# Peptides against a protein of PDB entry 3J47, part 149

Target 1, 121 residues: chain A of PDB entry 3J47
Amino acid sequence: IRLTNQLKSLKGLQSKLKDVVEYLDKVINKELPINHTILGKLQDVFNLLPNLGTPDDDEIDVENHDRINISNNLQKALTVKTNDELMVIYISNLVRSIIAFDDLIENKIQNKKIQEQRVKD
Target 2, 69 residues: chain B of PDB entry 3J47
Amino acid sequence: YEEKEESNLAATKSMVKIAEQYSKRIEEEKELTEEELKTRYVGRQDPKKHLSETADETLENNIVSVLTA

## One batch from the design tools (peptide; made by RFdiffusion4, then SolubleMPNN)

Design b2_p30_4_s4
Fold by OpenDDE base, seed 2:
Structure b2_p30_4_s4 (fold): chain B 121 residues (1-121), chain C 69 residues (1-69), chain A 30 residues (1-30)
Amino acid sequence: as target 1 above (121 residues)
Amino acid sequence: as target 2 above (69 residues)
Amino acid sequence: KEKETLRQLELQKKRLQELLNRYEELLKKK
């Protein structure tokens, strides 16, 4: 359910992004007038979006490193943070698995002791 | 779209809360493992069962966290 | 002014295209 909802949202965002690209192409080709309000909102979105591949914006906003969802270059650094978080989650899952195995081993030992007692009686 | 956005927002908020609780959950898991080790030495079944149950709950929460990430 | 606006528009288009490509990769991985 959650994955399907995430895919649907991503597809919706992709469609909207494609529509904006198409609009920008029409403006560049002088087929449509420049809408300053749309351009301003798009600039605001790009300022909120971690800098995609433009080398010139030195502000690696370290604060955007916490937000998994937004975009690629900051997402490379976010991918490092996400990788670290995933690593921690992986280690914790391993630890839980070890604990579960320890309990299984102990249960098996107890069952064996019960069986040995039944054979002696 | 809206339901999915709400689900993703809830998931993101859950991840932040999980990041804070994660350190605590790791410590709780360690404490439980230590209690299980102590229980193996003392031979009391009850603390061991409680440790196992809490380890399983901690594992489930981590799996949900991974699925949410 | 007009030339600078065009340059800003091209920069925004490039950023948007990179975002689109990333979302396509995320869609392929899910």
Scores: peptide ipSAE 0.366, ipTM 0.805, DockQ to the pose 0.040; fails the geometry check
Fold by OpenDDE base, seed 4:
Structure b2_p30_4_s4 (fold): chain B 121 residues (1-121), chain C 69 residues (1-69), chain A 30 residues (1-30)
Amino acid sequence: as target 1 above (121 residues)
Amino acid sequence: as target 2 above (69 residues)
Amino acid sequence: KEKETLRQLELQKKRLQELLNRYEELLKKK
């Protein structure tokens, strides 16, 4: 369910982004007048979005290491955090799997003891 | 789309909470393992079962966390 | 002014395209 919802959101955002790109192309091509209000809102969105394509290493402030959802350059720093979180989750899943295996082994041992006891009776 | 974006935002906010809960879940998992160890010695199935259940809950929570991440 | 506005539009377009590409990559990974 969650993955499907995330995929749907990503697709919707993709569609919206595509629409904005198409709008920008029409404005660049002088097919549509420059709407300053839309451009202003887009600028605000881009100012809030971490710069994806500028390899300027300088704005990779260490504080951004922690947050998964903020875009590229921030997302590289955040990818480290996301990777760390994923690693923690992976380790946790492994630990849980090991515990579940231990329980299965113990259950098997108990079942074997019960069977051995039933054979002696 | 908005619902899913909201779900993703909620998921991201939940990830911070999950990190905190993760430490607690690890402790719950340890408690289960200790209870299982104790149950091996005591021969009582109940503590082992409780340990297994808590480990499973911890696993499920981690899977949900991975799906959220 | 007009030339600068056009440059800003192109910059925004590039940023948006990069954002789109990332979303597509994220969609492909899921």
Scores: peptide ipSAE 0.346, ipTM 0.805, DockQ to the pose 0.043; fails the geometry check
Fold by OpenDDE base, seed 1:
Structure b2_p30_4_s4 (fold): chain B 121 residues (1-121), chain C 69 residues (1-69), chain A 30 residues (1-30)
Amino acid sequence: as target 1 above (121 residues)
Amino acid sequence: as target 2 above (69 residues)
Amino acid sequence: KEKETLRQLELQKKRLQELLNRYEELLKKK
């Protein structure tokens, strides 16, 4: 459910971004007048989005090192933290898998003991 | 879209809390493994089952954390 | 088969313990 909602939101954002790009292209081509209010809101969105796509904006705002990837460049420093979190999650999943395997082995050992006891009776 | 954005924000806040809880969950998982070891010796199925269940809960929480990450 | 499964489990448990130890060390460094 959650992943599906995230994917749906991402698709919706992608569609909206495409509409914005198409609008900007029409404005650049002078097919439509420049709407300053839309551009201002877009600029606000871009200011809230850590710089997407400029390689030189390696300004790793150190303060956001701890947050999961909402957007790509802060997403790079956040990719390190997200990699740490993903690593923790991976480790945790590995631990749980090992415990589950231990339980399976113990259940198998118990089943064998029960079977051996039934053969002796 | 707004509901999903709110859900993502809540998820992100939950991830920070999950990271803190994760360390505690790892310890709980270790305790369960020790209880399984004890149960193996004592022949009591209950501690072993409880350990397995807590390990599963810890795994589920980690999976939810991964899905939230 | 069962003995080999047990050996694989022990190996996985050891790897996990090593990973946990590394994680604890990383947490102590922060």
Scores: peptide ipSAE 0.363, ipTM 0.841, DockQ to the pose 0.017; fails the geometry check
Fold by OpenDDE base, seed 5:
Structure b2_p30_4_s4 (fold): chain B 121 residues (1-121), chain C 69 residues (1-69), chain A 30 residues (1-30)
Amino acid sequence: as target 1 above (121 residues)
Amino acid sequence: as target 2 above (69 residues)
Amino acid sequence: KEKETLRQLELQKKRLQELLNRYEELLKKK
């Protein structure tokens, strides 16, 4: 359920971004007049998005290392943190799976012993 | 879309808490593995079962964490 | 068959221990 909701949100965002790009292309090509209201809302969205492309501000890198969701340069540092977290989660899942398999095998061995005892009685 | 976005935000907050508890989950998994080892040596089913259950809970929590990441 | 199942279990347990050790090393490096 949770993964499906995340995928739906991402698809909705992708569709909106595509509509904006198509609108901007039509405005650049003079096929449509500039809708100032849409452009204003887009500017507000870009102002809320962390700067994807500016290389120069070194200071913000250290404190925000913990938050996975923020934009491209911050996304690179966040991508490293996300990658480390994903690796930890992957290893933990693998460990849990192996323990669960060990238990299944032990249960199977016990079931065999119980069957052998029943045949001897 | 909005409901799913709220769910993803809640998931992200849950991931932070999962990261903090990750060390505890590893310790619980170790305890289960040790109990399984002891149960193999002693032939006692009960400690092995408890170890298996804690390992399964640890696995489930990690799967939920991966799905939330 | 039973002896082979036991051998597979021991192999899986060994893999789990190796994975746990790697995870602990990664946690210590953070």
Scores: peptide ipSAE 0.406, ipTM 0.845, DockQ to the pose 0.015; fails the geometry check

Design b2_p30_5_s2
Fold by OpenDDE base, seed 4:
Structure b2_p30_5_s2 (fold): chain B 121 residues (1-121), chain C 69 residues (1-69), chain A 30 residues (1-30)
Amino acid sequence: as target 1 above (121 residues)
Amino acid sequence: as target 2 above (69 residues)
Amino acid sequence: SKEKEKKELLKKGYELEIERQKKLKETLSL
């Protein structure tokens, strides 16, 4: 289920990226106005998949400076935010894991004490 | 795809909430650690157990947060 | 600012957990 959902998400992202590229090309060609909704959706995709975009893929369309930079900056900001959130979650999990490990150690110590008591009896 | 986008938006909102919860969970973990420390000194099993349970709950919540993120 | 605060909180949590582990290790050694 999770893998299937990931694959579906990836496929969807790929399709959306393709659509965005096509849209961006049309905007560059002045055939269509900048669709903020597509950009927003792209940002959402990037926010959802912070690890999927190699930083390098975002660098490619650097040239369309000001407004694209704002959108890209917003996307980057959202990506950074998502990464920060993921980092926090990761650290939290790590901390919990350490606590659980501590408890496990304590349980082992207790078990050892119980065994020692049983050997003495 | 739209559902996933909505889910992602919800997840993002959840992440903000998770960040807040994380801060709280850190405090809970600290409390548990203190209880474990107290239990180590006092030799009382009950506080340690409670701390362990709280730590586990914190871990579970973090895992859920990771899964949601 | 909020992100920084979050990072600091996370760091604090990690430090607490490390300390807890140290104490647990000490308990095991004893």
Scores: peptide ipSAE 0.442, ipTM 0.845, DockQ to the pose 0.020; fails the geometry check
Fold by OpenDDE base, seed 1:
Structure b2_p30_5_s2 (fold): chain B 121 residues (1-121), chain C 69 residues (1-69), chain A 30 residues (1-30)
Amino acid sequence: as target 1 above (121 residues)
Amino acid sequence: as target 2 above (69 residues)
Amino acid sequence: SKEKEKKELLKKGYELEIERQKKLKETLSL
């Protein structure tokens, strides 16, 4: 079930990304006006897309200057926010794993102490 | 697809909430680690167990957050 | 600013966890 849902989500995301790219190309070519609703949905998609890039490598070229800059800045800000959230989750998982490892070590030490006591008895 | 999108939206909202609580969870994890250290010194099993359980709960919450993201 | 602060907190958490793992490994070797 989980794997199937993940695959379905990935396929849906891929289709949506393709549609977004096609729409963005049309907007860039001035074939269509910037649709705020589509842009909002795109932002939502980007907010849902984990920034797979290392936080440092997301040199999203800030270069696109004027109106595109505001949308890009907002998109960049949303992307950065999403990346930060994903990083927080990752670090949190790592921290939990370390704590679990510490508990395992402590349990092992306790077991050794119990064995040593049994040998003395 | 629509149901999944709605689920993803709900998950995103949950992630925002998780991010807000993350700082608190980090502090709770730190407290558990200190309790584990104290338990190691005192030789009391209960504080160490409690720290481990809290760490596991924190990890589980993070995993759920990742899955919801 | 908040995002930067969050990143710093995350980094600190990671460093603490690495140190904890190192201590755990040391304890296992004893």
Scores: peptide ipSAE 0.431, ipTM 0.838, DockQ to the pose 0.021; fails the geometry check
Fold by OpenDDE base, seed 3:
Structure b2_p30_5_s2 (fold): chain B 121 residues (1-121), chain C 69 residues (1-69), chain A 30 residues (1-30)
Amino acid sequence: as target 1 above (121 residues)
Amino acid sequence: as target 2 above (69 residues)
Amino acid sequence: SKEKEKKELLKKGYELEIERQKKLKETLSL
C-alpha cells in the first residue's frame, strides 16, 4: 500500500511536470497567454525542488537531508541517507531472521527430543 | 495524490518513530534473547516461546518500517 | 553523531544476537 501510494505520487508529479512542459511550450509558441498565476505556482514548485542544477549554494539546510530523494545532488545525499536507513532496516531484518531461525532450531531440537522419548517408551 | 502524500508524510514520521522504536526493539530483542537463553538453561519452554514471539514481533515491525521507509 | 550512535546500537544488537546463537548452539549440543 505505501509503496503504491509513493508510486502514485511520483506518477502524479510526472504528469504534472509534463503538463507544465506542454504549457510552457504553448506559451513559447504564443498559442496561450502567459498565465502569471501558473508560473508563480510552478516557480514555487521549482523552489521546493532540491537544487538540481546550481552547485553553488552550499548552505542549504542539513536538516532536509533526511526526507526526499528528489533532486540528483541533494538526491545523492538523500540517497546516501536513504541507503543508510535501508541498511539499518536490512540489518534489523537480518537480526530478526536470525532470532527466528534460532527459535525454529530450538523447536526442532525439542521435537526431536520428544520423538526420542517416545521411541524409548 | 494528496492522500498518498499525506500517507507518505505520516509514514516518514512513523519511520523516525520506528528508528526510535527500533533501538527499543533491539533492546527488547536482546531481552528476549536473554530470556530464550535462560529458558534453554532452565529447560522452561514458556520463556523461550515468549522470546520467539517477541523476536517475530520485532521482525514484523522492522519489515513494516522498511516498507514505510 | 546520531548515525554513529545508530551504528553502535546495531553493532550491539548484532553482538547480542551472536551470543544468543552461541547459547542456542550450546543448547543443541546438550
Scores: peptide ipSAE 0.460, ipTM 0.846, DockQ to the pose 0.017; fails the geometry check
Fold by OpenDDE base, seed 5:
Parts: structure tokens; sequence; C-alpha cells
Structure b2_p30_5_s2 (fold): chain B 121 residues (1-121), chain C 69 residues (1-69), chain A 30 residues (1-30)
């Protein structure tokens, strides 16, 4: 269920992203005005899906107007924030793993000591 | 899509809460580590076990946080 | 500010983990 929902969300995001790209291309070509609703939805998608920062999207032309830069900066900032949160979670998991490993080692040492005592006896 | 967006928003809010709890978990982990160290020095099994258990709980909470994120 | 706080927490967690790893290695060597 969870994976299915994630996949569905990813597909929806992909479709929306495609629509946004198509719209942006049309705007660049002066075929259509900038759709603020699409941009807002895109921002929402980026806010909800931190991992969608395709590393390749950083190359999107710096030359686009201040507003696009602001939107991109906001998106980037949100992505960075989300990445930072994920990083914190990752580090926390690592810390827990290390603690668990430490306990395992300690248990092994104790077991070894017990075995050594039994052999002496 | 809207339901997923709502779920993601809820998850994001949960992540903020997790971040707040993270500091507490770090402190709990430190306490466990200190107990383990003390147990190593004293050779007492019980403090080490307690430290290990607390570390495991901290790890579990982090895993749950990752799964929620 | 919140992001900075998270980064600091992350750093602290990482440092703690490194310390734990060192302790583990020490214990393993004993």
Amino acid sequence: as target 1 above (121 residues)
Amino acid sequence: as target 2 above (69 residues)
Amino acid sequence: SKEKEKKELLKKGYELEIERQKKLKETLSL
C-alpha cells in the first residue's frame, strides 16, 4: 500500500512536471503566458517531494528572469531544507546502528569472558 | 494526487516534530553510551545492557522517522 | 534558523557516532 501510494504520487508528479516543462517551453517560445497556478502547483510538488531534485535540474539556465530565479531559489531552498532533514534522519539511523553495534560487541566480549571462565572451571 | 499531497504535507509536519525529538534522542543515545562506557570500566553487565537497549530504542525511533519521511 | 539548528544536530549526531565507533573499535581490540 505505501509503496503503491508512493509510486502513484511519483507518477502524478512526473506527469505534472512534464506539463510544467511543456508550459515553460511554450512561455519561452512566447506562445503562452506564465501560468501562476502551474508554478504554484510545482512549488507544492517540490515541497512535498524532496527527492525530486534531479541533480540535473541545477543546470537550468540562470538567465531566466528574476521571478524564475526566485521560484527556483525557493524551490532550491525547499529542496535543500528537505535534504537536510533527510540527512538528519540518516545520521540518526547511523548513530543508532553504531550504538547497536557497540552493544553487540560488548555482548560478545561478555560471552567470551563467560566462556573463558567456564574453561578454567 | 491530492490525497498524496495531503499525506506528504502531514509527513513534512511529522518530520519537523521528529527533528525536535531528534535532539532528545541524541541525548538518550549519549546517556546510553556513557552507561556502556561505565559498564566497560566497571565490568558490570547490567549497565551495558541498559545502554544497548536504549541505543536500540533510539535506532528504532530513527528508523521510524526515516520511514515517515 | 531552524535549518541551522538541524545542521548542528546532524553534526552532533555524527560526532557521537564517530565516538561510538572509536569505542567499539577499542572494545574489539581488547
Scores: peptide ipSAE 0.443, ipTM 0.841, DockQ to the pose 0.021; fails the geometry check

Design b2_p30_5_s3
Fold by OpenDDE base, seed 2:
Structure b2_p30_5_s3 (fold): chain B 121 residues (1-121), chain C 69 residues (1-69), chain A 30 residues (1-30)
Amino acid sequence: as target 1 above (121 residues)
Amino acid sequence: as target 2 above (69 residues)
Amino acid sequence: SEEAAKEAELKEGYKLLEEAQKQLKELLSL
């Protein structure tokens, strides 16, 4: 179920991305004005994309982005921002984990001391 | 797809809020860690426990944020 | 530049956390 939902979401994103590309091509060709709403939605999607990816540096193929329009740059910027946010969350989780481990170690040390005292008595 | 897009938009907004909260939570976690350090020196178990609990709460909140994203 | 700085800070944070985790694991093994 979860994988299926993820796949469906990915397919939807892919379809939307295709639509955006088609729209952007039309804008480039001056066939249609820049639809700010579509761009905004695309940005939202890109902002969501980093949330979908494990914070692993999936090399977003930066290379393919060089040629494409201001919209792609904005989408890229949004993606980067989202990645940064995810990284912050990851770091925070790691920090919390470390703190929890430190507490566990301290508890273990205390328990050991208590045990040693009991053995001495 | 539209529902998911709406959900994603809501999630994105939530993520921005989470980022702000996260910064605050990180600071709180640091404070707790410092308090744990202080408690370790003072030998009072209660402050250390409190710091640990706060750190755990911060972690939990971050995990929930990641899951909600 | 600011974004790059944040990324660098995050990376440093991860490194520190990794080191801390390693130390904790070592302590737990003792």
Scores: peptide ipSAE 0.411, ipTM 0.844, DockQ to the pose 0.021; fails the geometry check
Fold by OpenDDE base, seed 1:
Structure b2_p30_5_s3 (fold): chain B 121 residues (1-121), chain C 69 residues (1-69), chain A 30 residues (1-30)
Amino acid sequence: as target 1 above (121 residues)
Amino acid sequence: as target 2 above (69 residues)
Amino acid sequence: SEEAAKEAELKEGYKLLEEAQKQLKELLSL
């Protein structure tokens, strides 16, 4: 269930990202006005998703209008923040794993000592 | 899409909370490691087990945090 | 710089984890 939900969420995100790209292209082409609601939703999505993919989008957005730049800067800042949070989570998991391994090693050593004691008895 | 956005927002808020909890957990983990080290010298299995259990709980919480993030 | 520092820390963490796993594997094999 969780994996399926994650996959579904990933697919939804991918679709949304595609829609965002299409929207941004239309905005760049002046085919559509800048929709603040869409940008807000996009920002929310970027805040929620580790922005592994947007480094390329940041290079393109440097050339666009001041308001777009502000929005992009905010999105970038949010992306950086999200990345930092993900890094912290990763480091935390790693530390916990290391501690768990150390404990496992200690438990094994103890079990070995117990076994050796039993053999001597 | 809106439901997903709300879920993502909630997850993000949870991640921030997790980050705060993580800092606290890191400190707790260090304390447990010290206790484990002390227990190793005392030869008491129970404190070591407790440290191990706490480390496992910390790991589990991190995994849940990653899954929620 | 801060992001780079975090990445470096993460890398160090992974290395430490790998070493710990190796030690655990060695202990399990003994």
Scores: peptide ipSAE 0.406, ipTM 0.844, DockQ to the pose 0.020; fails the geometry check
Fold by OpenDDE base, seed 5:
Structure b2_p30_5_s3 (fold): chain B 121 residues (1-121), chain C 69 residues (1-69), chain A 30 residues (1-30)
Amino acid sequence: as target 1 above (121 residues)
Amino acid sequence: as target 2 above (69 residues)
Amino acid sequence: SEEAAKEAELKEGYKLLEEAQKQLKELLSL
């Protein structure tokens, strides 16, 4: 179910992206006016998509900030926020893993002590 | 697609809530770690076990959160 | 500022986890 939903979402995103690209191409070619509604919907989709990129690729080219359309800035900001959230989740998982390992180690130590006691008996 | 979008929005809201819970879980994990340390010093299995179990639960919740995210 | 604070907290968390992992690894090797 989860995988199926993910695939469906990806497919939907892909289709929308294709439509946006086609629209952008037409705008560039001056064949059609910019459809603001489509761009808005696309932006909404992007805002809903978690940034799957590695958090370390913070190479947000700061320099191109001035020319990047207000839409891109918002998208970037949302992407950053998503990345931060993912990072928090990652850290949390790591912490839990470490704690689990600590417990495992302690259990191992206890088992070793029990074994040593049995050998002495 | 619209249904999926709605589901994603709901999931996102859930993630925010999870993040808040996560902060609390981190604190709980710290407490458990301290108990584990104390257990190591005292040689009593019970507090350490409890700490480990709590840590595992915290980890599991984080994993579920990641998977949901 | 708030975002920066969260990032800093996350970094600290990672550091703590890394140290714990190292300790566990050491214990497993003993």
Scores: peptide ipSAE 0.402, ipTM 0.840, DockQ to the pose 0.022; fails the geometry check
Fold by OpenDDE base, seed 4:
Structure b2_p30_5_s3 (fold): chain B 121 residues (1-121), chain C 69 residues (1-69), chain A 30 residues (1-30)
Amino acid sequence: as target 1 above (121 residues)
Amino acid sequence: as target 2 above (69 residues)
Amino acid sequence: SEEAAKEAELKEGYKLLEEAQKQLKELLSL
């Protein structure tokens, strides 16, 4: 089941990559405007499968190196953008967590003060 | 595959929107922290509460953003 | 350089969080 799901995901990614390539070709040919949606999907695919977009340096046929480099650069840029977004989300969550902890500490201090006042009464 | 592509596109658009919202949320969190700090010094419970609430909202939004991402 | 700057900012954020957590822990111990 897990292997089958992985294979299915890979096939899906491959199909998506093909679609992106086709789209990019159409954009290059000025047949279609830059479809941000396709780029977004590609980015999502790369974010899910970061290792797929980094062709092992050794197996990239030298002849497609320039085209692959441009595509890889865009893909890399999209991946970087996604990573940056994830980092921002992570930092935000951490900050919120800290604030929540600060509030908890303050609440505890207040509760302690209330208890001390009750003991004095 | 098509459904996944559509979902991914929607997710990407949502992520961009979330990034913008995140910047705003960070500012809200800072405001809450300042209010809490002031409340600790001034002993005003209300400003502290407001800061805490704003921080919580910011946290929730970030969590939703992470889940959507 | 921009990526490095973002990483540095993230690191600073983590440091701030760690300090805040430390303060909270101290407050809870009192």
Scores: peptide ipSAE 0.393, ipTM 0.844, DockQ to the pose 0.019; fails the geometry check

